# Peptides against a protein of PDB entry 5LHZ: the designs that were tried, part 102

Target 1, 78 residues: chain A of PDB entry 5LHZ
Amino acid sequence: QLLKSVFVKNVGWATQLTSGAVWVQFNDGSQLVVQAGVSSISYTSPNGQTTRYGENEKLPDYIKQKLQCLSSILLMFS

## One batch from the design tools (peptide; made by RFdiffusion4, then SolubleMPNN)

Design b2_p29_8_s4 (from b2_p29_8, 14 letters changed)
Fold by OpenDDE base, seed 5:
Structure b2_p29_8_s4 (fold): chain B 78 residues (1-78), chain A 29 residues (1-29)
Amino acid sequence: as target 1 above (78 residues)
Amino acid sequence: SDLEQAKKEWDQEALQAVLAKVQSFLATE
């Protein structure tokens, strides 16, 4: 399922999966998975709890911050 | 850079689709 992994300084690892999803493993131990065609994103906290957030729901600020970080990674060198 | 080189190896269409989704989530109030 792994396509390519990239180490991002001061962030962690970003991986594109063969499905097209992007999987980010942050240095704080949390994780995000975002995939096109799926109506939600997946966040896993450092304690291993996973929460799915829908496209139209209000996000916690710390999730927005991580998404902004991901956006910056994806936009870099675009 | 490693990031720049690695991104060129990614599926760019899928990358753009994920980017669009992320930006959509960030725009939601």
Scores: peptide ipSAE 0.665, ipTM 0.920, DockQ to the pose 0.777
Fold by OpenDDE base, seed 1:
Structure b2_p29_8_s4 (fold): chain B 78 residues (1-78), chain A 29 residues (1-29)
Amino acid sequence: as target 1 above (78 residues)
Amino acid sequence: SDLEQAKKEWDQEALQAVLAKVQSFLATE
């Protein structure tokens, strides 16, 4: 269930879910879900394949780029 | 801005928890 969705130009849509998770739908068709209290993050590629990444593993660069983008969104306004 | 106002409607405590997690992942090499 959604709390609020925000359109971010040149990125996509960012949504907070009732669980407290943040769900990003990127313009390239990929998706990212990050939730506190869960030891992994969820990435869905444009073809619909979902992969979970643990908190202590090396991330692919494209995942890091998505996370950096998310970080920037969350830090954008105080 | 519309974005700023929209963010204020989020649960800010939950938002900070997510931010902390994101930054933790980014800090892992």
Scores: peptide ipSAE 0.665, ipTM 0.920, DockQ to the pose 0.772
Fold by OpenDDE base, seed 4:
Structure b2_p29_8_s4 (fold): chain B 78 residues (1-78), chain A 29 residues (1-29)
Amino acid sequence: as target 1 above (78 residues)
Amino acid sequence: SDLEQAKKEWDQEALQAVLAKVQSFLATE
């Protein structure tokens, strides 16, 4: 369930779910879901393919870029 | 900003937990 959605210019939409997860819908059509207490993150490519990445897994650079973007969203006004 | 105001309406503890997780992933090579 959705708690709050925020439009982020040049990025897309960021939503906090009632679970505490953050769901980002990027302008390129990709999606990222991150939730504390879960050992993986979820990335959905623009073509709809979902991949889960573990916390000790080497990440593709484009995933790191998405995570950096998310980090920036979360840190922007902190 | 709208973003700043909206973030204040989020569960801040959960936000910080997610941030910590994201930063952990980014720090891992």
Scores: peptide ipSAE 0.665, ipTM 0.921, DockQ to the pose 0.772
Fold by OpenDDE base, seed 3:
Structure b2_p29_8_s4 (fold): chain B 78 residues (1-78), chain A 29 residues (1-29)
Amino acid sequence: as target 1 above (78 residues)
Amino acid sequence: SDLEQAKKEWDQEALQAVLAKVQSFLATE
């Protein structure tokens, strides 16, 4: 279940789930799920392939860029 | 703004926890 979905211009949609996780649906069709208390993040590519990245893994640059985008959204009104 | 008002409807404590995790991942090299 979800609490609220917010449209972010030039990014896509960001949703907070009842679990506290944040789910981002990017305009390019990719998705990112980040949840506290979980040692990995979930990325789904536009073709539907899901990959989990652990907290000690080196991330691909395109993943870091999407995380930076998410960080900017979350910091915007902090 | 509409975005600011909408985000205030979220669980802010959970939001801060997610932010901390995102920033932790960004710092990993």
Scores: peptide ipSAE 0.665, ipTM 0.921, DockQ to the pose 0.761

## One batch from the design tools (peptide; made by RFdiffusion4, then SolubleMPNN)

Design b2_p30_3_s1 (from b2_p30_3, 16 letters changed)
Fold by OpenDDE base, seed 2:
Structure b2_p30_3_s1 (fold): chain B 78 residues (1-78), chain A 30 residues (1-30)
Amino acid sequence: as target 1 above (78 residues)
Amino acid sequence: SEAERQQQLQEVLKKVQSFLENQKKLEELE
């Protein structure tokens, strides 16, 4: 269930879910879901393929970039 | 509540920052 959605210029939409997770829908069609208390993050590529990444595994650069973007978004919310 | 919402956002932020910091550490270990 959706709690609040915010449009972010040049990024896409960022939504907070009632579960506490944050769901980002990027303009390139990819998606990122992050929730506290879970040891992994969920990334969905534009083609619809979903992959979960653990907190201690090496990430692709493009995912690190999206996480950095998410960090900036969250700082704007606070 | 609004307070709970903000707290949850902070927890997500901490998680994201942790991931990013871990990536830096992994790179240093290479």
Scores: peptide ipSAE 0.673, ipTM 0.913, DockQ to the pose 0.888
Fold by OpenDDE base, seed 1:
Structure b2_p30_3_s1 (fold): chain B 78 residues (1-78), chain A 30 residues (1-30)
Amino acid sequence: as target 1 above (78 residues)
Amino acid sequence: SEAERQQQLQEVLKKVQSFLENQKKLEELE
């Protein structure tokens, strides 16, 4: 279930789920899901392929950029 | 509750920040 959805200009939509996870739907069609208590993050490419990344795994630059963006978005929820 | 919601957001934020910090550490080792 959804708790709150926020439109972020030039980024997309960010949603907090009742599970506590944050789900971001980027304008490029990709998605990120981050949840506390889970050691990985989930990235879904525009074609629907999902990849999970561990916290000590080297990330593609585009993922790092999206995480940095997410950090900024999370401050908007508070 | 709202407090619980905010706590979850803070935990997600800390997780994201941790990921980013780890990436910086990995870059420094390259």
Scores: peptide ipSAE 0.673, ipTM 0.913, DockQ to the pose 0.891
Fold by OpenDDE base, seed 4:
Structure b2_p30_3_s1 (fold): chain B 78 residues (1-78), chain A 30 residues (1-30)
Amino acid sequence: as target 1 above (78 residues)
Amino acid sequence: SEAERQQQLQEVLKKVQSFLENQKKLEELE
């Protein structure tokens, strides 16, 4: 279930879910899901391929950039 | 509740920040 969705200029949409997850839909068609209590993050590329990354796994630069963006978004929520 | 929702957001934020810090540590090892 959705709690709150916010439009972020030049980024996309960020949604807080009742499950404790934050779901970001980026303008490039990719998606990122980060869930409280889960040790991995989920990234879906524009072509629909989903990959989960662990907390000690080296990430692609484009994922790091999206996580940094998400950090900024989350600070806006609070 | 509102407090619970805010706590969830904080937990997600901490997770994201932890991931980013871990990436920095991994980069230092290379």
Scores: peptide ipSAE 0.674, ipTM 0.914, DockQ to the pose 0.896
Fold by OpenDDE base, seed 3:
Structure b2_p30_3_s1 (fold): chain B 78 residues (1-78), chain A 30 residues (1-30)
Amino acid sequence: as target 1 above (78 residues)
Amino acid sequence: SEAERQQQLQEVLKKVQSFLENQKKLEELE
């Protein structure tokens, strides 16, 4: 269930779910899901392929950039 | 509630920041 959706200029849409997850839909067609209580993050590429990454796993640079972007978005919500 | 919503956002923020910090530590080990 959707709790709150926010349009972020030059980024896309960020949605908070009642499950405790934040779901970001980027303008490039990719998606990122980070959920409280889950030790991994979920990335979906524009072609629909989903990959989960663990907290001690080296991330691709583009994932790190999107996480940094998400951090900024979350600070905006606060 | 609003308080619960904010708490969840803080937990997600902490997770994201933890991931980013771990990436920095992994880079230092290389």
Scores: peptide ipSAE 0.673, ipTM 0.913, DockQ to the pose 0.912

Design b2_p30_3_s2 (from b2_p30_3, 17 letters changed)
Fold by OpenDDE base, seed 4:
Structure b2_p30_3_s2 (fold): chain B 78 residues (1-78), chain A 30 residues (1-30)
Amino acid sequence: as target 1 above (78 residues)
Amino acid sequence: SSAQQQQQLQAVLQKVQSFLERQKKLEELE
């Protein structure tokens, strides 16, 4: 369930869920879901394929870029 | 509560930062 959704210009939508997770819907059609207390992050590609990545796993550059973007978004929520 | 929600938000931020830092370490090892 949704708590709060914010529109981020040139990025997309960022939503805090009642679970505590943050869900980002990027303009390119991809999605990120990150929740504290979980060992992995969830990425969904524009074609709908979902992949879980662990903290010790080397990430694709495009995932790292989206995580950096998410970091900036989260600072905006504060 | 709003305080709990904010705390969860901060926890997510910390997790994201930890992931990014770990990626830098993994890159340094190559």
Scores: peptide ipSAE 0.692, ipTM 0.921, DockQ to the pose 0.894
Fold by OpenDDE base, seed 1:
Structure b2_p30_3_s2 (fold): chain B 78 residues (1-78), chain A 30 residues (1-30)
Amino acid sequence: as target 1 above (78 residues)
Amino acid sequence: SSAQQQQQLQAVLQKVQSFLERQKKLEELE
């Protein structure tokens, strides 16, 4: 369930869930879910396909960019 | 609690930063 949602200019919406997970809905229609204590991150493409990525696999550049963006967003939440 | 929620947020931040650091290492070794 939703705890709080923040609109981020030129990015989309970032939401903290009561579970502690952070859910980002990007303007391009993709989504990213990250939660501590889980070894993977979840990315959903605009077409609805969900992929889980582990810590040690090489990520696509666009995923890395979204993670970098998320890092900046999380600093805003603080 | 709000403190617990903030702690979870910080934990997510740490995870994201760890992921990014690992990616940089993988890129440097490529």
Scores: peptide ipSAE 0.693, ipTM 0.920, DockQ to the pose 0.894
Fold by OpenDDE base, seed 2:
Structure b2_p30_3_s2 (fold): chain B 78 residues (1-78), chain A 30 residues (1-30)
Amino acid sequence: as target 1 above (78 residues)
Amino acid sequence: SSAQQQQQLQAVLQKVQSFLERQKKLEELE
């Protein structure tokens, strides 16, 4: 369930869910879902494949870049 | 409530930052 969606220039859409999760839909077609209290993050590639990553798992650079982007978004709207 | 929503956003921010910091530590150990 959506609380609100915000358009972020040059990024895409960021949505806060009633669950407390944040869902980002990037312009490249990928998606990122992050929720506190869960040990992993969820990434969906443009082709629709979803992968969950744990905190101690080495992440691909493009995932780290998207997480950094999300951090910037959250700082902007917090 | 708005306060509750804001707290949840802050919690997500902290999680994201923790992930990023952990990635840096993993790189340092390699």
Scores: peptide ipSAE 0.692, ipTM 0.920, DockQ to the pose 0.881
Fold by OpenDDE base, seed 5:
Structure b2_p30_3_s2 (fold): chain B 78 residues (1-78), chain A 30 residues (1-30)
Amino acid sequence: as target 1 above (78 residues)
Amino acid sequence: SSAQQQQQLQAVLQKVQSFLERQKKLEELE
């Protein structure tokens, strides 16, 4: 269930879910889901493949870039 | 409530920042 969706120029859509998770749909077709209290983050590639990453795993650079983008978005909304 | 929703957003922000900081530490240790 969706609480609020925000359009972010040159990025895509960021949505807060009733679960407390944040769901980002990027313009390149990829997706990121992050929720506090869960040990992992979820990334879905443009082809629909989903991978979960823990905090002690080395992340691909493109994932780190998208997380940095999400951080900036969340700071902007504070 | 709006307060609860904002609290959840702050918690997500903290998690994202923690992940990013951990990645930097992992890179430094290599």
Scores: peptide ipSAE 0.692, ipTM 0.920, DockQ to the pose 0.886

Design b2_p30_3_s3 (from b2_p30_3, 16 letters changed)
Fold by OpenDDE base, seed 2:
Structure b2_p30_3_s3 (fold): chain B 78 residues (1-78), chain A 30 residues (1-30)
Amino acid sequence: as target 1 above (78 residues)
Amino acid sequence: SAAQQQQQLQAVLAKVQSFLERQKKMEEEE
């Protein structure tokens, strides 16, 4: 279930789910889902491929950039 | 509740920051 969806300029949409997860839909068509209590993050590429990344694996630079973006969004709404 | 929602938001923020810090640590160790 969706709690709230927020439009973020030059980024896309950020949504908080009732599970506590945050779901970001980026303008490039990619998606990122982060939920507390889970050891991985979920990234979906623009072509629809979903990959889960663990907390101890090296991430692609573009994933790190999107995580940094998400951090900024979360700080904005704190 | 609003308090619970805010707590969950903070938990996600903490997780994101943890991931980013681990990535920085990995980069420094290379």
Scores: peptide ipSAE 0.691, ipTM 0.919, DockQ to the pose 0.889
Fold by OpenDDE base, seed 5:
Structure b2_p30_3_s3 (fold): chain B 78 residues (1-78), chain A 30 residues (1-30)
Amino acid sequence: as target 1 above (78 residues)
Amino acid sequence: SAAQQQQQLQAVLAKVQSFLERQKKMEEEE
């Protein structure tokens, strides 16, 4: 379930879920789901393909960029 | 509660920053 959604200009929507996860829907059509206590992050590409990435694997640059963006959003609202 | 919500956000932030820091270390080692 959705808890709170925030529109972020030039990024998209960031939503906190009742599960504790944060769900970001980017303007490019991709999505990112991050939850504490889980060792992986979930990325869905614009075509709908979902991939989970572990904490110790090297990430694609575009994933790192989106994580950096998410970090900035979370810091902004903290 | 609002406090619990904020704690969860802080936990997610910590995780994201941990991921990013690890990636930076990997880049430095290459």
Scores: peptide ipSAE 0.691, ipTM 0.919, DockQ to the pose 0.883
Fold by OpenDDE base, seed 4:
Structure b2_p30_3_s3 (fold): chain B 78 residues (1-78), chain A 30 residues (1-30)
Amino acid sequence: as target 1 above (78 residues)
Amino acid sequence: SAAQQQQQLQAVLAKVQSFLERQKKMEEEE
């Protein structure tokens, strides 16, 4: 299920899955999963609670920050 | 294939950027 994992300094681990999804495990214990063709993104908080967010939903600032971080990672590794 | 994998990464990037742009627009409209 895992294609490749890369360590990102001061962020955590970013993994590309065979499904095409990107899975980020942040140093704070949170996780983010994003896949094209799916209308939502998945965020898991450090306590293990998972929430899905749609594109037309106003996001918490901490989610936006992590998405911005992911954007930077993808630009760097693609 | 490697080409397919790269395409998937680009698709994820496009989605993330779309999300971020939508959030910025929503903030401006608030």
Scores: peptide ipSAE 0.692, ipTM 0.920, DockQ to the pose 0.871
Fold by OpenDDE base, seed 1:
Structure b2_p30_3_s3 (fold): chain B 78 residues (1-78), chain A 30 residues (1-30)
Amino acid sequence: as target 1 above (78 residues)
Amino acid sequence: SAAQQQQQLQAVLAKVQSFLERQKKMEEEE
């Protein structure tokens, strides 16, 4: 299931799954799952509610910020 | 393979950046 996990200071943990998806567990308790070939991204709030967002939806600012963070994290995966 | 796994990461990165670019475009259009 899990391929490798990386601790990111002041952010949380980022994990690549064997499926190729990337799973980020943020320090605030929220989570993002992003996988190529899927038209949506998955966000789980700290209370456990999961929402899928399509690429043409206007995203909440906090989601955009987390995606920007994820972009930076992915660059660290080399 | 390792190459396939790295390619998947690049694909995820491209997707994330695509999402972000679309968001920026939507903000600019407001």
Scores: peptide ipSAE 0.691, ipTM 0.919, DockQ to the pose 0.882

Design b2_p30_3_s4 (from b2_p30_3, 16 letters changed)
Fold by OpenDDE base, seed 3:
Structure b2_p30_3_s4 (fold): chain B 78 residues (1-78), chain A 30 residues (1-30)
Amino acid sequence: as target 1 above (78 residues)
Amino acid sequence: SEQQRQQQLQQVLAKVQSFLEANEKLELEE
């Protein structure tokens, strides 16, 4: 369930879920889900393919860019 | 609660930063 949603200009939507996870829906159609207590993060490509990444796994550049974006978004949450 | 919400946000932020820092280290090792 949705707890709080924020529209981010030129990025998309960022939503905090009641589970504690943060769900980002990017304008390019991709999605990112990060939740504490889970060892991996979840990325869904525009075509619907979901991939989970571990902390010490080398990330594709586009994933790193989206994580950096998410970091900035999280600093905006109040 | 609001307090719980904020705590969870901080935990998510910490995780994101951890992933980025880990990858930065991996990049330097190459």
Scores: peptide ipSAE 0.702, ipTM 0.924, DockQ to the pose 0.868
Fold by OpenDDE base, seed 5:
Parts: C-alpha cells; structure tokens; sequence
Structure b2_p30_3_s4 (fold): chain B 78 residues (1-78), chain A 30 residues (1-30)
C-alpha cells in the first residue's frame, strides 16, 4: 500500500510504500522500484517489460540515469 | 512511524548509491 506520494516536476511521481520500497513512475511511462533487503532493483519499460538488475551487474545508461534521478529525489524526500 | 519511514528511506538511498558506485567501478575496469 501507499505511504506517501510526491509529484516531481519534469520527472513524474515518487511513492514510498508501506513495505519500505520506493516506487517511481516516470513521465516516459517507465517505472522503477527499489527496496532495501532485496538484492535487485526492478525496472519496467514503457511497454510493460520488467527487468531485475543485481548490484554488481552492468546497467544500461538509461537505468543509471534514472537511478541518479532517484537519488536526487530521495535526498529531497528525507 | 515517521522514524521508521525515514530509516527505510535512508536504506533505499544507500542501496541506490551502492548500485551507482558499483557500476562506476565496473566502467573504470572495462
């Protein structure tokens, strides 16, 4: 369930779930879910395809960019 | 609680930073 949602201009919506996970819905239609205690992060492309990435796995540039964006959002959240 | 929420948020932030740093290291090694 949703705990807190914030609108981020030119990015989309960022939501903290009761599970502790953070769910970002980007304007391009993609989604990112990150949760502590889970070895991977989840990315869903605009077409609905979901991919999970491990910590030591080489990430696509667009994923790194979205993670960097998320980092900035989280700093704003806290 | 709010404290718990903040703690979880910090944990997520740490995870994100860890992923980014790991990939930065991989890029330097390649």
Amino acid sequence: as target 1 above (78 residues)
Amino acid sequence: SEQQRQQQLQQVLAKVQSFLEANEKLELEE
Scores: peptide ipSAE 0.702, ipTM 0.924, DockQ to the pose 0.902
Fold by OpenDDE base, seed 1:
Structure b2_p30_3_s4 (fold): chain B 78 residues (1-78), chain A 30 residues (1-30)
Amino acid sequence: as target 1 above (78 residues)
Amino acid sequence: SEQQRQQQLQQVLAKVQSFLEANEKLELEE
């Protein structure tokens, strides 16, 4: 279930779920899901391929950029 | 509750920051 959705200019939509997860739908068609209590993050590419990354895995630059963006977005949910 | 929502949000933020910091460390070690 959805708790709150926020539109982010030039980025997309960010939604907090009742589970505590944050779901970001980027304008490029990709998606990112981060949830507390789960050791990995989930990234879905525009073509629908989903990849899970652990904290100590080297991330692609574009993933790091999206995470950095998410960090900023989270302040909008306050 | 709103309190729980905020707590979960902070937990997500902490996780994101941890991932970024871990990757920064990995890059510096290259």
Scores: peptide ipSAE 0.703, ipTM 0.924, DockQ to the pose 0.890
Fold by OpenDDE base, seed 4:
Formats: structure tokens, C-alpha cells, sequence
Structure b2_p30_3_s4 (fold): chain B 78 residues (1-78), chain A 30 residues (1-30)
């Protein structure tokens, strides 16, 4: 269930879910899901392939860039 | 509740920053 959705210029849509997750749908067709209380993050590429990453796992640069973006996006939620 | 929503938001933010910091450390150790 959706709690709040925010349009982010030149990025896409960010949605907070009742599950405690934040779901970002990027303009490039990729998606990122980060949930409180879950040890991994979920990235879905534009082709629909989903990969989960742990905290102490080396992340691809494009994932790190999207996480940095998400950090900024979270400041838009009130 | 609104309080719960805000707390969960902060937890997500903390997790994101933790992932980034962990990866920064991994880069330095490489």
C-alpha cells in the first residue's frame, strides 16, 4: 500500500510504502527498493532483472549513484 | 501513524547512508 508519492524532476517517482520501504522508479526504467529492517536493497534493471545487494557487498557504480540520489530524495518527504 | 511513518523514513535514510559508507570503506581497502 502506498503512503506518499513524490515526483522528482529529472529522476522519476519516489514512493513510501506502508511496509516501511521506499520505492524509486527512475526515468531510465530502473527501480530501487530500500526497506527498514531488511538487510539487503533491491535493484531492478530496465530489462526487469532484479538483484539484491548486502551492506558489505561491493556495489556497481550505477547503484551507488542511485543510492546517493535516493539520499537526497528522502529529504523531500515530510 | 505519522510518527511511525517518519521513523521508518529515517531508518531508510540511515540504511542508504550505511551502504554508501560501507562501500567507501571497501574501496579504500582494495
Amino acid sequence: as target 1 above (78 residues)
Amino acid sequence: SEQQRQQQLQQVLAKVQSFLEANEKLELEE
Scores: peptide ipSAE 0.702, ipTM 0.924, DockQ to the pose 0.868

Design b2_p30_4_s1 (from b2_p30_4, 18 letters changed)
Fold by OpenDDE base, seed 5:
Structure b2_p30_4_s1 (fold): chain B 78 residues (1-78), chain A 30 residues (1-30)
Amino acid sequence: as target 1 above (78 residues)
Amino acid sequence: SAQEQQQQQTLQQILQKVESFIKNSDSLPE
């Protein structure tokens, strides 16, 4: 299931899955799952509540910040 | 290898998707 994992200082762990998805586990206890080819992304809050967001949706600032962080992390996989 | 190339391509697709989500959100008013 797991393909490659990267530890990111002061952020958490990012893992590429054999499915192609990227799974991020943040230090604050939240999680992101992003997979190419689907129209939504998945965010799980520290309390375990999961929300899916679409591509043409206004995002909460804290979600955008985590997505921007993910963009930076993805450069570490190359 | 072909498998490594495919995984790298998938990562690029994910990067583009993430940046698209951010840009689309920023284009919408509060």
Scores: peptide ipSAE 0.701, ipTM 0.921, DockQ to the pose 0.880
Fold by OpenDDE base, seed 4:
Structure b2_p30_4_s1 (fold): chain B 78 residues (1-78), chain A 30 residues (1-30)
Amino acid sequence: as target 1 above (78 residues)
Amino acid sequence: SAQEQQQQQTLQQILQKVESFIKNSDSLPE
């Protein structure tokens, strides 16, 4: 279930879910799901391939960029 | 409400998690 969705100019949509997750749908077709209480994050590329990353691994730069963007977006839910 | 407070706490947890992922990744070599 969806709690709140916000439109972010030049980024896409960010949605808070009742499950305790934030779901970001980027304009480039990629998606990011971050769930509270889970040790990994989920990234889906525009071609539909989903990859999970752990907290203690080296991330691709484009993933870090998406995460940094998410950090800024989270302030919009406050 | 308690519901709203919990959702805000969840957002804070996610924020901390995201920052941790970035920081930990940056601490590792290429």
Scores: peptide ipSAE 0.702, ipTM 0.922, DockQ to the pose 0.832
Fold by OpenDDE base, seed 2:
Structure b2_p30_4_s1 (fold): chain B 78 residues (1-78), chain A 30 residues (1-30)
Amino acid sequence: as target 1 above (78 residues)
Amino acid sequence: SAQEQQQQQTLQQILQKVESFIKNSDSLPE
């Protein structure tokens, strides 16, 4: 179930799910899913390829940038 | 409500998790 969807100008859409996840759909066609209670995050590239990243690994710069963007977006839910 | 508080708590957990991922990544060499 969807709890709240927020449109973020020049970024995309961010949605909070009842499952405890936040789902971001970026304007470039990529997606990011962060689920509370698990040790990984999920990134889907514009071509549909999904990659999971662990909490103790080196992240690509573009992933870090999207995560930092998510941090700022979370302020819009509070 | 309790449900709203739980959802807000979840958002805080997500924020902490995201920040942790970034910090851990930055602490590792290329």
Scores: peptide ipSAE 0.702, ipTM 0.921, DockQ to the pose 0.843
Fold by OpenDDE base, seed 3:
Structure b2_p30_4_s1 (fold): chain B 78 residues (1-78), chain A 30 residues (1-30)
Amino acid sequence: as target 1 above (78 residues)
Amino acid sequence: SAQEQQQQQTLQQILQKVESFIKNSDSLPE
């Protein structure tokens, strides 16, 4: 269930779910799902392939960039 | 409200997690 959705110019949509998770839908068609208390994050590429990443692994640069973008978005939610 | 405060706390937890993922990744060589 959706709690709040925010449009972010030149980025996409960010939604907080009632579960506590944050769901980001980027303009390029990719998606991130991040939930507190879970050891991994979920990235879905534009083609629909989903990859889970752990906290202690090397991330692709494009993933880090999207995560950094998410950090900025989270500050907007505050 | 308590519910709103909890949701804000969750967002802060997610922020910390995201930053941790980035920093940990940066600590590893290519």
Scores: peptide ipSAE 0.702, ipTM 0.922, DockQ to the pose 0.897

